# Designs tried in a protein design run: peptides against a protein of PDB entry 6DSZ. Part 165

Target 1, 361 residues: chain A of PDB entry 6DSZ
Amino acid sequence: NYVVTAQKPTAVNGCVTGHFTSAEDLNLLIAKNTRLEIYVVTAEGLRPVKEVGMYGKIAVMELFRPKGESKDLLFILTAKYNACILEYKQSGESIDIITRAHGNVQDRIGRPSETGIIGIIDPECRMIGLRLYDGLFKVIPLDRDNKELKAFNIRLEELHVIDVKFLYGCQAPTICFVYQDPQGRHVKTYEVSLREKEFNKGPWKQENVEAEASMVIAVPEPFGGAIIIGQESITYHNGDKYLAIAPPIIKQSTIVCHNRVDPNGSRYLLGDMEGRLFMLLLEKEEQMDGTVTLKDLRVELLGETSIAECLTYLDNGVVFVGSRLGDSQLVKLNVDSNEQGSYVVAMETFTNLGPIVDMCV

## One batch from the design tools (peptide; made by RFdiffusion4, then SolubleMPNN)

Design b2_p18_5_s4 (from b2_p18_5, 8 letters changed)
Fold by OpenDDE base, seed 4:
Structure b2_p18_5_s4 (fold): chain B 361 residues (1-361), chain A 18 residues (1-18)
Amino acid sequence: as target 1 above (361 residues)
Amino acid sequence: VDIKGFVKVEVEETTIEL
């Protein structure tokens, strides 16, 4: 019996940053197929804390902090629709990953969406939203008083959702999504009624966005609203303000991932299919009433990295570049460019040995 | 970095009646 020591997956398919191990620790969590790697971000780099084997390919991985948790919890959804909520617990030298909740969210009837599984969490931790199937939006209410989480489906009229996020600063949980119909791509918002288990009309919509609009970024306060990333354009909308830019530099390659740099949503990293790293800047204007409005959007080329599947700004200009196709990297963002005009310096490279072909044993 | 500590997530069956 050759025990083929299955090589550990090295291709990154997701990453998140938050406070999972403690309230004080900054963590980087990396999804590598069925493996979750947990790191503490230190001044010296990434300190490995734990590896967790999941019973399936991680499709969604999101940190969230329900009201009265001291640290973040981890939501994971697998490609086979196994959901769990994980807690990190340390007792002296003993490190345990506690399953706070688990279940299978698969529906008996539904067309799996061509754009894959989307999982999102309301910024106020009122619910988890799942787009698993065309024409359905699954809601998992996050009630603390209930030991059991009860999911339900809301019918979504828009069958071809491209991307969806929860918006910030909304009285009710509000989704913003890009969808496609025969007329093109559009952006719409819905409020989610937990009581009635239905969608209410959201605060705004934008019909006929760019044909290749592919990503929604929810912008935190004070700006609020969303950024819509296309092939040729980047747009901001919050219901009151619409602003679009079409920087020629983004037309060269499709933006495929993003990550927020500043907690207030003033800057975002963007990665494209060529491994170019951009900074998206939201320029603020302070109004006389103390409101902050978006003045302008700007995109700057920072440099080149491995082709990012996911990006995570850590701290102090350090970025984790999670790559599926190439080596993952820790990179430093510098204020000054090098002689080649790059603001990016590779600090560490993590060898990607390629996709583990599931040798069906 | 070979992280030696695989923990099998012991699923405490809190049944999410999903």
Scores: peptide ipSAE 0.044, ipTM 0.435, DockQ to the pose 0.062
Fold by OpenDDE base, seed 5:
Structure b2_p18_5_s4 (fold): chain B 361 residues (1-361), chain A 18 residues (1-18)
Amino acid sequence: as target 1 above (361 residues)
Amino acid sequence: VDIKGFVKVEVEETTIEL
């Protein structure tokens, strides 16, 4: 009886970097369908620490650090709307993944959104936001004293949300989103009132953005605001400053993923459907009052990789390229280009054996 | 941290039930 050990899933559908195992360890977390792989980033390479089987396909995976936590916690949402907050706990050689909170966040009534599940966390860890259904935004307050995932819905007037993020540096939790109506695509902001369980008017809006605007990047302080990525253009807006670029190089293929390189939001990796890797650069100008403003945006082609489903910058110019369609890669970003004009060198390749249909019966 | 490669180690698997 050959127990065909069911091949482990190899297609990557999410990746995040943070400090999950300890405050000092840099981790790479990789979602492969129902499986979570946890690595420590070391000077010698990636060290595997633990694999975790999840009850269902991972749809959202986000690290966050509530105030007073020494290390990051992990939020996971499955495609069947099972949500949890996980903690890594080591006691000597014993390694446990502790469920801090769990629950099902499915609504009895709602149209599942065509753009799928979106899960976001407020940078100040006040709440989790979920776009699961058209015309609804689910809020999960992050209360330290509560081990239960209490959620409520706020009605969104904007039925067709394309992407949504929480903004940085806001007194109240503030979302920024791209939505579509019969007139085109637009960007809007809302403040989220936990007390009143409603949306308040956000700090800014931008009507009539690019028709193919597909992604929102929240920019940390000192810049603040958001980047909106389209097919032909990249725009920045923070309420006071608006800037748009239309670099011809991005028009060739749709940008599908992004990751922040610098904590201050000065650089972002962008990946497109052809496996091209770009750097988006925010050029700063320091004002006489000590404020930092955006001077310009620039896009540079770094090179080619596997087609990224997700990107995460690790450290020292090393990037993990999570691929669903091809082999995932560790790549090094160099300061100088090779003879072909590429700044990218493949360090390691992780063979993708294709989609394992885990029949979760 | 400068990544040089991938360290192959056998890892324990845990299932999280929700």
Scores: peptide ipSAE 0.014, ipTM 0.344, DockQ to the pose 0.887; fails the geometry check
Fold by OpenDDE base, seed 1:
Structure b2_p18_5_s4 (fold): chain B 361 residues (1-361), chain A 18 residues (1-18)
Amino acid sequence: as target 1 above (361 residues)
Amino acid sequence: VDIKGFVKVEVEETTIEL
């Protein structure tokens, strides 16, 4: 009996940080095709806790904390549209992953979007939003009293959505998205009505953004609004304030991933297709009334890493660089640069053995 | 192929319906 030890996937296709194992533990969750790896972040490094096999390639992985939950829950969507909500439960030495919800969210009719599956969660945990198909936005209401999560579709007039996020600080769940039409790329917002199962007009829009605008970052309070990342520009908009920068350094390679460093949205990591790591800084101005407004945007080159598929800031200047094409890394961000002008030091490297061809035998 | 290594996630009765 040749136990072909099926080689475990090593290519990272998603990562997220939060409090999944407990309220106090900082976790790193890593998606590697059909595998979910759960770590606790410690002062000594990453401690492995559990590995979970999924029934399909992980396409979306998001942590969220419903009101009244002590720790985060995990939403997973697979490439075959299997959704689940997972909870970590520890009882002494016994570790269980509980499925709080599961189902298939595939539609009978729809054109799968060329930009792939997008899954987002409202910051107030009122709903999950899914862009699976062109011209449709699927909503999964998150009601505590409901044992059955009933998904529904809202029609999008905008057929070519590039990226979408929920905004922070909105009375109703509000999406912000980049879309393309024959005139170019634009940003629009919609409020999501759970009652009417429709879109209402959102608080703002920006027509004719950069032609290669590819990512939306929702900015938490006190700034609010969104950052739009392009090939040549970075734009902030919150309805009242608009600010754009075009730092020459970002033109060299496309920004492909981002992660928020500070809870208040003052700093973001950006990774490009050459493995360059940047810090995006939101400079604040405090008004006489105590309101905080955006003063300026800055981009700083930190250094070079493996080509990131995903980034997550852990703690104490440690960043996980999840790579699909190269080795994943733990890196340290330093205050002072090295002799090469880099603020990045590799702490640990995780060998990528390449794509596991899932030989469906 | 009996993929024995899957932690049988106990499914509580909560389903996502369309």
Scores: peptide ipSAE 0.041, ipTM 0.504, DockQ to the pose 0.037; fails the geometry check
Fold by OpenDDE base, seed 2:
Structure b2_p18_5_s4 (fold): chain B 361 residues (1-361), chain A 18 residues (1-18)
Amino acid sequence: as target 1 above (361 residues)
Amino acid sequence: VDIKGFVKVEVEETTIEL
């Protein structure tokens, strides 16, 4: 009886950065199917801290810091709709992952969305939003005074939501989403009323965006608003300002992931299906009243990496490239290009052994 | 047109225990 030690999954399906182990530690969290790997980012590289086995494939993994937490909490949703909120706790050398909350958010009735599970957290930590089923948006209010998190659904008129995010700087939790109808793809916003458990009209909408608009990036203050990424175009909208670019370089391959570099939303990494890594830059214009507006958008090719499923800017120009199809990488962004015109240098490569096909031999 | 008319789908409240 050869006990084939079940090989640990190596394909990355999600990554996030934040302060999970402590307020001071920068962490990289990597989802590999049913496994969560926790690293501390150090000057020497990634220090492994803990591996966590999950009772299901990780579908959503988001760090958030509720008001009066010293460090980030981790929201995980599995592909079987098991939700949990996790806390890291260290007591001397003992490391525990505490379940702060858990439950199953599956509905008895609903068509699972073809675009998969989307989970988002309000930047002010007022709620979690889940798009699990077509025509439904699940809300989990994050109330600290309650020992129980009571989820509810709001009906969406828009059945085919492509991507959704919470916006920054909104008085009420506000979602921005790309959806498809028979006329094409559109962007809409809704305010979420926790009191009435309904949507109110959001601050803006954009009808007839690019037909292949696939991603929403919520932009933090001072810019606010959202970036909409398509196949051929990148569009900014905040209700007052609209700006679109169509850089020819992005037409060659579909952008599939993004990550914010600067806390103020001035730069984003973009990864495409060919493993090209881009920088999206938001150029500022300071008005005479001290308001900051978007002047322009620019895209720069940085270089090539493994095909990213997810990207995470860490610190000091170090980026984790989480790959499902290839080897994951730790890469350095340089200020100056090499002789080949690349700003990207591979620091470390993490071998992807692919899916363990259980060949029943 | 204030679309006030979102039909509240009262789905069974899912409780996530803390």
Scores: peptide ipSAE 0.049, ipTM 0.533, DockQ to the pose 0.022

Design b2_p18_6_s1 (from b2_p18_6, 10 letters changed)
Fold by OpenDDE base, seed 1:
Structure b2_p18_6_s1 (fold): chain B 361 residues (1-361), chain A 18 residues (1-18)
Amino acid sequence: as target 1 above (361 residues)
Amino acid sequence: MRWSAEEEAAYLEKLAKA
């Protein structure tokens, strides 16, 4: 009996860092098609804890911490629209991944968006937002006692949403999104009313952003607002302050992923289609009244890695580079450059054996 | 050993100034 051990997928399609196993443990979670790998980040490297098989390709994977939870919960959405909230439980040597809630969020009618599935969580854990179909925004209210994930749709007038995030520091859950119309790309905000199941006018909008604006980054307090990343420009807006930069270095290749380094949103890693790794820096200015405002934006080239599908900062200057097309890597950021001018050193490389063609027999 | 939050912040500040 040749147990053909089905080759495990090696291509990474998502990664997230947080405190999933405990409040004290730092975890790296890696999505590889239908597989979720859970690691503890240690001083010695990545320690594998558990591998979980999912019923479908992981399309969204986000950690979140509801009020009163000691550790993060994991939201997963599959490409077949199966949603779940997972909790890690350990009792002695027994490790269990518990489904706190689940549901199918597929609609019978809708055009799947060409830009794929987007899943976002409100920073205050009031709701999950899903862009699955053109002209619809799906909301999953977060309730602690609800084992069944129920969702409702809100109609979007904007049919071509490029990217969407929840903003920080908003009294009501507020989304910020880039959309395209015949006049170009624009940024808009909406408040989400759970009670009325509708959008209200958001705090700000920006018409006629860069034509290739592709990503929204929600910036935490004290800055607040959002960063909009394009092909040629990076812009910041928070309703009161607008700032744009057009560093020539980002024109060479499209930025495709990002990850926040600092909890306060002062720095972000950026990865492009050539495997270049950048640091985006938000320079602060402290006002005489103690308020913090954005002074400037800066982009620095750190070095080269595998082409990132996803990036996540761990700790101690260690970054996980999740790659779909190449080998995933653990890399170290250094204060000083090497002889080649790179601030990046590869610590570990994870061989990508290519797409497992699931031959549907 | 993992860095303290202060050590991490100091390291990250150095990366930003480099």
Scores: peptide ipSAE 0.071, ipTM 0.685, DockQ to the pose 0.816
Fold by OpenDDE base, seed 2:
Structure b2_p18_6_s1 (fold): chain B 361 residues (1-361), chain A 18 residues (1-18)
Amino acid sequence: as target 1 above (361 residues)
Amino acid sequence: MRWSAEEEAAYLEKLAKA
């Protein structure tokens, strides 16, 4: 009787950084299929804290801090549409992951979107938005006292949403999304009315973006707005300012993931399908009235890593590269390049054993 | 440092027992 010990999943399908265990601790959370790994980031590296088994493949994993919470809460959505909000609680040596709220957000009727599940949280923690099905946007209002996650659907006229984010600095929760129609790809915004359970017209739109526009990055204040990443171009729009760049270096491989480095949105990591790591820089211009505007966008090649499924900046120039196809890595960003012109040094590598092929022997 | 599959497995086992 060979007890084939079920090999633990090693492929990373999501990662987030925040303050989950405490207000002071910096955490790295890693999703590996049905497993959530929780680490504390230390000067010596990653310290393991807890592993949590989920009742399904993690499809969405986002940290958020509601008003009055001292630390971040974790939103998880599984591929089976089980939603939960988790809290870390330590009492002496006892560590518990508490479910603050849960619910199943599956609809009986709907076509699952071909681009998969998208889950986003309003920066002001007013709601969670879910694109699960074509032509629907699901809203989960965030209420502190509700243990049951209730959701409602808003009809979305744009059937083929590519990516969606909540914008920063909006009076009402506002989504920005890339969608495809027969005329091409476009960017649109909608305000989400919780009261009326409908969309209102958003502050801006951009018709006929790049045909391969695939990602939306919501930019924090003071810039606000969004970055749209395509195959050939990176564009910024905030309703008042438009700026586009087409750096030749990004044409070589598709950008597939991003992560904000600076809280003010001045720098972003970008990862492509070849494992190239880039820095996107937003150059500010301070106006005489004290307003901050975007002056320019710049992309710099930092170096090569494993092919990132997800990226997260930790601290002190350390980045976690979560890989599904290769080994995950901790890498250091240096100010000066090495002899090969790379600013990236691998600190630690985590072996990816690949998908467990159920070989029925 | 590159972890061996054994080192990673041992690390993950420690996580599961916590």
Scores: peptide ipSAE 0.000, ipTM 0.276, DockQ to the pose 0.020
Fold by OpenDDE base, seed 3:
Order: structure tokens, then sequence, then C-alpha cells
Structure b2_p18_6_s1 (fold): chain B 361 residues (1-361), chain A 18 residues (1-18)
């Protein structure tokens, strides 16, 4: 039996940046089907640290830092609904990925949602939210001492959730989501009660958004609220402020991924289905009382890359472009454009050999 | 190839002014 060492997956289906190996290290984590690759971001480039085989295709990969943790923990959900929280530990040259908690979150009854698995983490690390099935929102309470990830479902009246995020700066965990009904697409918020295991009325809603509204971006303080990205428009809402733009340049191709550049939510990378890379800019207005409000939104075309499945800003204008359909790239954003008006320069390219067809021979 | 702090600041300033 020649165990043909199946070629390692090369198609990227997720990426995240944070401080996973230490509090000081900047890491890039890349999901390639069942493989997790961990890099340290250095001045010289990406230094590989560890590869981890997962017991299934990675569907969700999110870094989070519970109160009292010095570094980020990693939440992973597989396509088979195996959830785990992972910790990086190093002892000398020995590197271990420790499972802090695990559980299976599959329901016996439910229609898998057409928009796939969505996993989100409350910014205050109170819970994980999962949209796995239509009409259900699964909650995993986060407890430091809990080695077993227990979940419960809350019924959603909105059967067709398109995207969902936890909002920042909320006293209670609050979700914001785009949903579709027979009248169109809408945005709604709910507070999540862990005690009562139910939804309470959220701070705001926006009915009749753009018909192709597909993504929610939770905006950190001081702005708060959310950005809703459509085919033709980008909108901001925080309950008090509403702003919409319709830049013609985004109509050409659908925005499919995003990543926050600045911790304060002033800039976001956007990638479309043609491999165009944009910067979304939130302009600040400081009020006389010292409150910061959103003045305007702008979209700038940076250049072209591989078609991004995921984007993550590293540091110093360096961006990782995770591609499923093409080669993944490490690109640098420049201050000045080239002769073609591009601000993007490819630094490194990671060949995508395509889907490993497991030929069970 | 990392930017200097000055190059990054200049980039941020340019994006803010654009």
Amino acid sequence: as target 1 above (361 residues)
Amino acid sequence: MRWSAEEEAAYLEKLAKA
C-alpha cells in the first residue's frame, strides 16, 4: 500500500492575522482545506512555524483574546461541525498546539444554510455565534474553565440570513445581520441574552437595503455600528448615523471579501471577483464635545491581485491575498502609484496547484 | 521589505488627504 503522500492543499479558504504564537509576534494563519499553516511575520517575510492537520475542512477560523489571556486563541469550526479552541505553546524548540476546548455543534434537524457556515465571535469574548442552519442561531458561551464547548440554539424569525457579525461597544452581545425576505434584503440587530437564551430587540434596524447587500462589517469604537456592502452601494449605520455611497467602480464586480486595516476601523481592504483590491476609508469628524462621528466613506482602487477568497493586512503596507481560484500572494501597498496607477506590488506568489482530487484509488 | 515608520505615516497621510 503506497501511501501516496497526497499533495498538500494549496488553495486558501481562510486567513487571519493576530498574535497567536506570542503577545509580541505577528502571525499569519492560513487555512488550506484540512491544513492550518502558521507563520510569523518578519521584516524578511513569512517565517513558517508550524503546520497542523485538522480533522476536517476548516470552515471558520477566527482569532480572539479572552480577558486575562496574553495572546490570541484560535477558534476553528470544521465543515463537519467540529469546533475547537486552540492555543499555541512553545517550550524551547518544542511547539505544541493545545486544544483548550472542543465540541461537536451539529444539529440532528436543520436545513444547512445556502450561504454556508458563518462563525463569529463577540468582541468582548462573551460568546461565539454560529449560523449553520436556516432559522437557527447557535451560541457557544465562552467560559475560561470550560473544556467542553456546549452550545444552544436561538430561533431566528429571519430564515435567510446572508451575513452576520457581532457589533462592538455593546453592553450585551449584539448581532447585526443582513437577511432576505420576499420584500428584499434588510438589516436587523438583536441582543443575545445568555441567561434567557433568547433574542432581545437590538438598538437599530434598516429595512429595504440594497437587493444584493451581502456583507456586514462590524466597526469598532469610536464609530461603532456596521458597514453593509452591496453590489452597488456601501452603507454605514450605527443607530444614530446613516451614510451611503454608490461608487461606480464597485459595480463592475462583486466585493467578496474584506479585512480591517486599522484597529480603530478607519480603513478596510476590499477584494472583488475580478481580483481588484480596494481600500474603504472612513473619514472622521470630531465634534465639539469630543465625540467622533463618521463624516464620509470613500473607496479607492489600489490595484489588482489574485482573486481573493480572503484578505488580511499584516503590517507596513503588506497584505496577504489568500486565493482559492488562483495563486495566493504577499503584496505590498505603495504610497505612490506605478505608471498604470497601481499601488500594489507582488512580493511573493504561492502557487495554487488546484483542488486535490482525492483519487481514492 | 517593510516600510519605515515614516513611509507608513506618509502613506496614511496620503490616504487621509485623497
Scores: peptide ipSAE 0.000, ipTM 0.333, DockQ to the pose 0.430; fails the geometry check
Fold by OpenDDE base, seed 4:
Structure b2_p18_6_s1 (fold): chain B 361 residues (1-361), chain A 18 residues (1-18)
Amino acid sequence: as target 1 above (361 residues)
Amino acid sequence: MRWSAEEEAAYLEKLAKA
């Protein structure tokens, strides 16, 4: 009996940064199929803390901090629709990952969306939103005392949602999404009524966006609103202000992932299908009344990395490049470019051995 | 309006047939 020690998965399919182990620790969490890896970010690099096996492929992994929690909690949804909220607990040398809540959110009937599972968390931690099936938006109310995750569906008239996020700074939980219909792609917003379990009209919409608009980025205050990323254009909308740029450099390859650098949403990393890393910059304009508005958008090419499935800014210009197709990397962003015009330096490379083909012997 | 379980099921069935 050759116990083929099943090689640990190396392909990264998700990553997130936050304060999971403590309020003070900066963590990198990496999803590798069914495996969750937890690191502490240190001045010396990534320190491994814990690895956790999940009961299924991780499809969604998001950190969130409910009001009155000292550290972040982790929401995980698996490809089999098992949802859980995890807490890190350390007692001396004993490290436990506690399930605060769990549930299965699978519907008996529904068409799984072609664009896969989308999971989002309201910035004010009022709810989790899930796009699992066409024509449905599933809501998980966040209740601290509930060990059983309960969900309900809201009907979406828009059957083909491309991407969805919760907006910041909204009195009610508000989603912004790109959808496709026979006329093209559009952006719409809905308020989510937890009480009525329905959508209300959102603050704004933008019909006939770029045909290949694929990603929504929710922008925190003071800007608010959303960034819509397409093949040829990047647009900003907050209900009052609309701004679009079409930098030629982004046409060369499709942007496939993003991550916020600054807490105030002034900078975002963008990764494309060729492994190019960009910085999206939101230029501020301070109004006489003290309000901050978006003046302009700018995109800068930083350099080249492995093809990112996910990006996460850690700290001090360090970025984790999670790759599914290639080696994951820890890279440093420099203020000054090298002789080749690159601002990116690889610090560490994590070998991707490819998909473990389950050789059922 | 809250969907009944029956209304939700009927809607889902309609979507699955589309």
Scores: peptide ipSAE 0.078, ipTM 0.706, DockQ to the pose 0.010

